# Ledger of designs, part 40: peptides against a protein of PDB entry 5TUV

Target 1, 107 residues: chain A of PDB entry 5TUV
Amino acid sequence: KEVIDRLRYLKAEIEDLELKERELDQQKLWLQQSIKNVMDDSINNRFSYVTHEDICNCFNGDTLLAIQAPSGTQLEVPIPEMGQNGQKKYQINLKSHSGPIHVLLIN
Target 2, 107 residues: chain B of PDB entry 5TUV
Amino acid sequence: AQECQNLEVERQRRLERIKQKQSQLQELILQQIAFKNLVQRNRHAEQQASRPPPPNSVIHLPFIIVNTSKKTVIDCSISNDKFEYLFNFDNTFEIHDDIEVLKRMGM

## One batch from the design tools (peptide; made by RFdiffusion4, then SolubleMPNN)

Design b1_p12_4_s1 (from b1_p12_4, 4 letters changed)
Fold by OpenDDE base, seed 2:
Structure b1_p12_4_s1 (fold): chain B 107 residues (1-107), chain C 107 residues (1-107), chain A 12 residues (1-12)
Amino acid sequence: as target 1 above (107 residues)
Amino acid sequence: as target 2 above (107 residues)
Amino acid sequence: MYTSDQGFTYTL
């Protein structure tokens, strides 16, 4: 009796959790679309930038490269492997499908 | 019973996923707020200066920041159309996306 | 934050 009651309770709770999870998934999709719409707005897009000063204030001491690319650009960092000179290869591969990539040296 | 234990494990797993999804939603909300704050800041700044910033003085979203030692040697290969980039580093680097930068800026 | 030591992909 107790086990059967516990099973029934757990199954009912899991059903409620399934509904909650689906609700959260829908909210995520809605919010993602909302963000996209806000960023794609012509006025917002015009002002969607940071300055060199902004970047310098966020980081210090090292070489900083800023790489601007169109939305959807694919970035790949392979697992470092040994090169011919006996040193590990550290690489960034970028591929854009909609426009040019722009690189700035910040400091 | 074993079935009760199995359902309790499933229940806990679902609760954890829900918690994670709630956290992810909060992050998306913060991203949207940060972006809106950035736009407002820039609009106000340009209004006060009575001009837009020079084109090469700003980094437009979306972007990434590459951080590496001042001693790191960086080589860059660019495709003819500038749609493809290959960066080679002789040492380790870090990558930070625009979302993280906006967080560091306090937006 | 991402590091060069681990392979990964990212979409802007």
Scores: peptide ipSAE 0.670, ipTM 0.905, DockQ to the pose 0.962
Fold by OpenDDE base, seed 3:
Structure b1_p12_4_s1 (fold): chain B 107 residues (1-107), chain C 107 residues (1-107), chain A 12 residues (1-12)
Amino acid sequence: as target 1 above (107 residues)
Amino acid sequence: as target 2 above (107 residues)
Amino acid sequence: MYTSDQGFTYTL
């Protein structure tokens, strides 16, 4: 009887969890669309930038590259492999399909 | 007994997924808030200055920040249309997206 | 934060 009762409890709980998960999925979709709409607004887009000072305040002591690219730009960092000279290769591949990429040296 | 164990495993998996989704939703909310705060800051700053910032002094969203040692040698190959970039580093690097930068800025 | 030590992809 205890096993049967436990099974019934678990099945009921799983059903409730399924409903909760679907609710969260819908909320995520709504919020993602909301963010997109806010960012695509012409006024918001005009002011959607950070300064060199902003970046320098976030990081220190290293070489900082800022890479600005259109939304949807694909970035790939391959698994580091040994090069011909025995040095590991660390790479960034960028591909945009909608506009040019801009690179700035911050410091 | 085995059925009960199977359902308990499934229950736990669903609970973990729900927890992850709740966390992701909170992050999205923070992203939207940070973006709105950024826009407000920039609008106010430009109003006070009565001019937009110089074009090369700002980084427009979306962007990433590449952080590497001052000693790292960086080579960059660029396509003619600037749609493709290949970066080669002789040492490790870190990548930070605009979301993380806004967080570090306190937006 | 992402590091160069592990391969990954990202879309802006």
Scores: peptide ipSAE 0.677, ipTM 0.906, DockQ to the pose 0.964
Fold by OpenDDE base, seed 4:
Structure b1_p12_4_s1 (fold): chain B 107 residues (1-107), chain C 107 residues (1-107), chain A 12 residues (1-12)
Amino acid sequence: as target 1 above (107 residues)
Amino acid sequence: as target 2 above (107 residues)
Amino acid sequence: MYTSDQGFTYTL
């Protein structure tokens, strides 16, 4: 009897959790589309930038490269491998399909 | 009963998954707010200046920031159309996306 | 934040 009651309770709770999870999934999809629409708006796009000062205020003491590229640009950082001389190779591979990539040295 | 234990494990898994989805949703909300705040800041700044910023003084979204030591040697190979980039570093680096930068800016 | 040692992909 106690086990049966516990089973019923758990099943009912799981059903409620399923509904909550679906709700969150829908909210995520809606918000993702909302963000896309806001960012793709011509006026918002015109003002969607940061300054060199903004970047310098966020980071200290090192070389900073800003890589600006179209949405959908693919970035790949392979696992570093040892070079022939025993030095690890650190790499960034970038591939854009919709426009040129721009690189800015910040400091 | 084993069935109760199985359902309790399932319930806990669903609760954790929901928690993760709630966190992800909150991050998306913060992204949208940050972007709107950025646009508002820039619009206000340009209105006050009565002109847009110089073209090379700003970094348009989307972008990434590469942070590495000032001693790091960086080699860059670029395709003719600037659609492909290969960066080689002789030392470690960090990558920060525009979302993280906006967070650091307090947007 | 991503590091050079992790090996990863990212889409802008």
Scores: peptide ipSAE 0.678, ipTM 0.907, DockQ to the pose 0.929
Fold by OpenDDE base, seed 1:
Structure b1_p12_4_s1 (fold): chain B 107 residues (1-107), chain C 107 residues (1-107), chain A 12 residues (1-12)
Amino acid sequence: as target 1 above (107 residues)
Amino acid sequence: as target 2 above (107 residues)
Amino acid sequence: MYTSDQGFTYTL
């Protein structure tokens, strides 16, 4: 009886946890949509920027490139491979589907 | 019993997954708050200055920051359709997304 | 943070 009772308890708890997980999944979807709506608002979009000073305060001592691109732009960094000159290739591939990519040298 | 042990393991796995999802939700909330704070800051700043910032002084979201040594040579090529960019570096680099930057800014 | 030494993809 003890084992049977334990099994019943565990099965019931797992079922409750499944419900909780689905609830969290729905909350995530809602919040993601909320964030999207806030960012897509015309007024918010107008003021959705950082300054050179902001970036310089976050980083120092190195070359800083800022790459601005439309939402949905795909970025790929391949695994570094040896080039013909015997040195590793370090690359960034960007593909936009909806607009131009803008590059700024910050430092 | 073996069945009881199996269910206990499953229970623990689900609890951990739920914990992870709760943490992810918290991060999304912080992202939304950070964005709203950024917008508020910029609106206030432009109101006080009675003008928008110079176009080349700001970086609009979404963006990434590439950080590399000042000694790194960077080459950029653009596709014919201007939607594809290829960056070549002769040394290692780091990439930071706008979310991380906002965190570093304390937004 | 991402590093150049590991292959990865990211969507803006």
Scores: peptide ipSAE 0.676, ipTM 0.907, DockQ to the pose 0.956

Design b1_p12_4_s2 (from b1_p12_4, 5 letters changed)
Fold by OpenDDE base, seed 1:
Structure b1_p12_4_s2 (fold): chain B 107 residues (1-107), chain C 107 residues (1-107), chain A 12 residues (1-12)
Amino acid sequence: as target 1 above (107 residues)
Amino acid sequence: as target 2 above (107 residues)
Amino acid sequence: SYTSSQGFSITL
């Protein structure tokens, strides 16, 4: 009887957790759509930028590149391998199919 | 009973997934807040200056940041149509998305 | 964040 009662309790709790998980999934979808709508708003889009100072303050002392590319652009970093000169190769490959890529050097 | 133990494991698995989803939802909320704060900051700044910033002084979202040491030598090969980029670094680099940058900015 | 020490591919 105790085992049966425990089983019933656990099954009921799992059912409640399933409902909670579905609720969270729905909330995530709604929030993602909300974020998209906010970012796509014409006024918000006009002011959706950061300054050179903003970036420099985040990464002081570094050389910084800002990359803007169309959605769907592929960015690949190969596994660093030893080059002919005995130096490891650190690379970024960018490939866009929808439009030009823009790169800014931030000092 | 073995059946109770199986359900306990299932219960725990679901609880962990729910916890993860709650955390992910919180991150999305913070992203939306950060973006709204960014827009508000920029609107206020432009109002005070009575003009928009120079076009090359800002980085519009979305973007990514590549950071490396000031000592790092960077070579760039660009296709004629700017659809393909190849960057070569003589040392390690890091890549950060705009979401992380906004976090570092304290937005 | 991503580091150059590991090979990876992402879509922007």
Scores: peptide ipSAE 0.572, ipTM 0.899, DockQ to the pose 0.845
Fold by OpenDDE base, seed 3:
Structure b1_p12_4_s2 (fold): chain B 107 residues (1-107), chain C 107 residues (1-107), chain A 12 residues (1-12)
Amino acid sequence: as target 1 above (107 residues)
Amino acid sequence: as target 2 above (107 residues)
Amino acid sequence: SYTSSQGFSITL
């Protein structure tokens, strides 16, 4: 009887969790659309930028590259392997299919 | 007993998914707030300066940042049409999206 | 964020 009661309790809780998960899914969908609308607004788009100073302050002392690429551009970082010089290869491969890629050296 | 254990596993699985979705939703909220704050900052700055920033002095969203040590040697090969980029680093690097940059900026 | 220590592929 105790096992039966536990089973009933668990089933009821799982149903409540299913409702909670669906609620979160809907909230995510709504918020994603809201963000898209805000970013696509002409005024917001005009002012959607950061400065070189902003970036430098976030990564003080580092060499920084800013990459701007068309949507759908593929960025691949292979698993580091030993190169011909006994040095591990750290690499970025960028491939765009719809337009040019723009890269800025910040510092 | 076995059914009870199976339901306990399912319950835990759903709880973890819900936790992840709650975290993702919170990040989206912060993303939207950060973007709005960025736009407001830039609008105010341009109004005070009575001019937009020089075109090459800012980085328009969306973008990614690659950061590495100032000692890292970077080689870049670019295709003629700028559709393909190959970066070689002699040391490790990190990649950050614009969302993370805005967070670091305190937006 | 991503690190070069692990191979990965993303779409921008």
Scores: peptide ipSAE 0.590, ipTM 0.900, DockQ to the pose 0.861
Fold by OpenDDE base, seed 4:
Structure b1_p12_4_s2 (fold): chain B 107 residues (1-107), chain C 107 residues (1-107), chain A 12 residues (1-12)
Amino acid sequence: as target 1 above (107 residues)
Amino acid sequence: as target 2 above (107 residues)
Amino acid sequence: SYTSSQGFSITL
């Protein structure tokens, strides 16, 4: 009886958890669409920017590049390997298929 | 007994998955709030200035930021159509998305 | 965040 009761309890709880998970999945989808709608709004889009100062304040003392690229642009960073001079190579490869890439030096 | 143990494992797995989904949902909520706060900030600032910022003074979303030491030497090769970029760094760098930048800005 | 010390590929 104890085992049977525990089994029934666990099965019922798992069923409730399944419902909760589905609820969260739907909420995620709704929120993702909401975010998209908010960002696509013409007024919001007009004001969807940061300043150079904003970026500099986030990364004090560093050299900063801002990259703006079309959707679907591939960014690849190879595993660092030793170069010919014995120095490790650090690289970024960008490849766009739909339009030009824009890179801005912030500081 | 074994069936109970199996269901306990499944229950725990589902609970962890739900926890992860709840965290992801919270992040999405924060993203939307951050974006709305950004728009509100910029809208208010432009109203006070009675004009939009100069086009080259702002970075429109979406973007990514590359940060590296001020001493890092960066070489860039660009294709003629600007569809392909190759960056070479003599030191390490980090890449951050616009969402993280908004967080750092306190949005 | 991503670091240059690890190889990775992302879509923007």
Scores: peptide ipSAE 0.600, ipTM 0.902, DockQ to the pose 0.845
Fold by OpenDDE base, seed 2:
Structure b1_p12_4_s2 (fold): chain B 107 residues (1-107), chain C 107 residues (1-107), chain A 12 residues (1-12)
Amino acid sequence: as target 1 above (107 residues)
Amino acid sequence: as target 2 above (107 residues)
Amino acid sequence: SYTSSQGFSITL
């Protein structure tokens, strides 16, 4: 039957797609590790920075905050709610567990 | 017939997921290239200047950028150990990671 | 990118 043949074809294709997906998953893990290794290299780490000018050029006319925090720091933005003065409150909560947070004002 | 339709739906689901994973891999590749380009830029610049940039003139990775209107009022409350930060804005803001910044820089 | 208009939580 044509239906039986189609079923067989689809099942075989899905199996091939499963293999392809696993291949991509492994490639992702490899690439992530590669990026980590490159960033952790002492020479690369020494030059792993941007300037204030770089940031300003990316965000023309805005007030900018640069936040440097330890890995694992939690950043929370609550759903805006009305404040006491009838204004929506826009907020950032930062919580570090492993070290101090550093903030730079740009512009 | 129904089983055939179910498998076709499953096939399509897997194809879309594979496409997404391929796109994510491409983004990771671009991220790594951008980082390497950043390092190369900074290394060359410091060689030409024969000195590193002033410590407080650069932002070391990793970081995030908060941008808001120049008219936005920002209040910040900091814990004594600098492990907790509370930012209050009187208007909307955006948050960008260092990866996006490097993209905007054209790295 | 994230915006202040919707609540979210991320780990840095």
Scores: peptide ipSAE 0.597, ipTM 0.901, DockQ to the pose 0.873

Design b1_p12_4_s3 (from b1_p12_4, 4 letters changed)
Fold by OpenDDE base, seed 5:
Structure b1_p12_4_s3 (fold): chain B 107 residues (1-107), chain C 107 residues (1-107), chain A 12 residues (1-12)
Amino acid sequence: as target 1 above (107 residues)
Amino acid sequence: as target 2 above (107 residues)
Amino acid sequence: SYSSSEGFTITL
């Protein structure tokens, strides 16, 4: 029957898709490790920075904060709530467990 | 017939998931390229200047950027060990990771 | 990109 043939086809295709998905998962892992290795390289790390000018060119006319924090630092932005004065609260909570946080004001 | 329909739905779900993973992989590739371009730019610039930039004139990766209006009032509370930060804004803000910044820089 | 108008938590 056509239905049986379709079932057979679909099952075979799904099997192929499963293989493709696993391939992509592996590629992602490999690339993530590659990026990490490149960034952790001593020479690359030496030159892994942007300038104030770079940032200003990306965000013209804004007040800019650059936050440098250790890996694993938690950044929390709560849902804006009305404060006691009736104004919405916009805030950032940063918590590091492994080292100090550094904040720069970009002019 | 119902099994056929179920498999067709599953097939489509997997196809969409694969598409998403392919897109994510492409983004990772672009991230690596952008980083390498950044390193190359900075290395060349320092060679031309025959000196590294002043330590406080650059922002080392990884970082995030918080941008808000020039009119936004920002209050910051810092713990004694600088492990915890609380920022209060009187208006909305946006957060951008270093990857997005590199993209905006054209890296 | 993240907006302050939406609550979220990220790990740096």
Scores: peptide ipSAE 0.590, ipTM 0.900, DockQ to the pose 0.895
Fold by OpenDDE base, seed 1:
Structure b1_p12_4_s3 (fold): chain B 107 residues (1-107), chain C 107 residues (1-107), chain A 12 residues (1-12)
Amino acid sequence: as target 1 above (107 residues)
Amino acid sequence: as target 2 above (107 residues)
Amino acid sequence: SYSSSEGFTITL
């Protein structure tokens, strides 16, 4: 009887957890859509930028490149492999489908 | 009973997933707040200056930051259609997305 | 943060 009661309790709790998980999934979707809407707003889009000073305050002592590209642009870094000259290749491959890519030297 | 133990394991698994989803949801909320704060800051700054910043002085979202040593040699190859970029580095580099930058900025 | 020492792909 004790085991049966424990089983019933656990099954009921798991059912409640399933509902909670679905609720969180829905909330995530709603929030993601909200973020998209906020970023796509014409006024917000106009002011969606950072300055050179902002970047310099976040980093120090190194060369900093800023790469701005349209949403959906794919950035690929291959696994470093040895090149013909005996040096490992460190690369960035960018592919945009919606517009131009802009590169800025920050520091 | 073995059945109780199995359900308890499942219960724990679900609890961990829920915890992870709650954390992910919190991160999305913070991202939205950071973006809104950025927009507000920039709007205020432009109002005070009575003009927008120079076009090449700002970096529009979405963007990434590439960080590498000042000694690193960087080569860039651009496709004819300007939609594909290849960066070659003679040493290691790090990439930071715009979300991380906003966090570092304290937005 | 992403390191060049590992292969990866991200979307902006």
Scores: peptide ipSAE 0.583, ipTM 0.901, DockQ to the pose 0.952
Fold by OpenDDE base, seed 3:
Structure b1_p12_4_s3 (fold): chain B 107 residues (1-107), chain C 107 residues (1-107), chain A 12 residues (1-12)
Amino acid sequence: as target 1 above (107 residues)
Amino acid sequence: as target 2 above (107 residues)
Amino acid sequence: SYSSSEGFTITL
């Protein structure tokens, strides 16, 4: 009887969790659409930028590359392997299918 | 007993999914707030300066940042049409999206 | 954040 009561409790709790998960899914969808609308607004788009100073302050002392590419551009980082010089190869492969890629050296 | 254990596993699985979704939702909220703050900052700055920033002095969203040590040697090969880029690093690097950059900026 | 120490592919 104790097992039966536990089963009943668990089933009821799982149902409550299902409802909560669906609620979160709807909230996510709504918020994603809201963000899209805000970013696509002409005024917001005009002012949607950061400065070189902003970037440098975030990564003080580092060499920085800023990459701007068309949507759908693939960025691939292969698993580092030993190169011909006994040095591990750290690499970025960028491939765009819809337009040119723009890269800026910040510092 | 076995059914009870199965339901306990299912319950835990759902709880973890809900936790992840709650975290993702919070990140989206912060993303929207950060973007709005960025736009407000830039609008105010341009109003004070009575002009937009020079075109090459800012990085428009969306973008990604690649950061590496100042000692890292970077080689870049670019296709003629700029559709393909190959970067070689002699040391490790990190990639950050614009959302993370805005966070670091305190937006 | 992504680290070069692990292989990955992302779509921009």
Scores: peptide ipSAE 0.607, ipTM 0.901, DockQ to the pose 0.857
Fold by OpenDDE base, seed 2:
Structure b1_p12_4_s3 (fold): chain B 107 residues (1-107), chain C 107 residues (1-107), chain A 12 residues (1-12)
Amino acid sequence: as target 1 above (107 residues)
Amino acid sequence: as target 2 above (107 residues)
Amino acid sequence: SYSSSEGFTITL
């Protein structure tokens, strides 16, 4: 009857969607690898930078910190809590395991 | 009937997940395009100037940007090996990755 | 984007 036909239709559609999802997953992996290859290219790597002006134009009027850290560096922002003077504590904790961290002040 | 409803819910769940994955793929494509445009810009600029930019005038990828009000007081504690950083802010801040910066730059 | 108002941890 109609319910059985609907069930059959839905099951078939879900199967098609599963195939589509797997296709998208593979495309994502391919694209991620492509991006990595492009960025790791020696010529591209040489020109993989922005200027202080670029950054300032993106964040007008703000104080800016540029942080360069090795891959795998952990950046932690704790939930703000009240400090000794009654002010909320806003913090960044950086921990690198493979190399030094570099910080630039831009303003 | 109940099974039909369950499958319809599942179908909708999968459709939404597929939509999200399609959007993520589009973002990755845009990231790659932005990076290529950045490289092209810098390469052209250096060719015109007949020299690379000063080493400390540019920020090489990957990086992150911390932005806060110009009135915000920032204190920084650094380990002797520069593997650990503690930043204290007296006000709120935001963190942005290099991908977002490239977007804001119009790349 | 991340805001300091929310606690979080990310890997660079």
Scores: peptide ipSAE 0.603, ipTM 0.901, DockQ to the pose 0.859

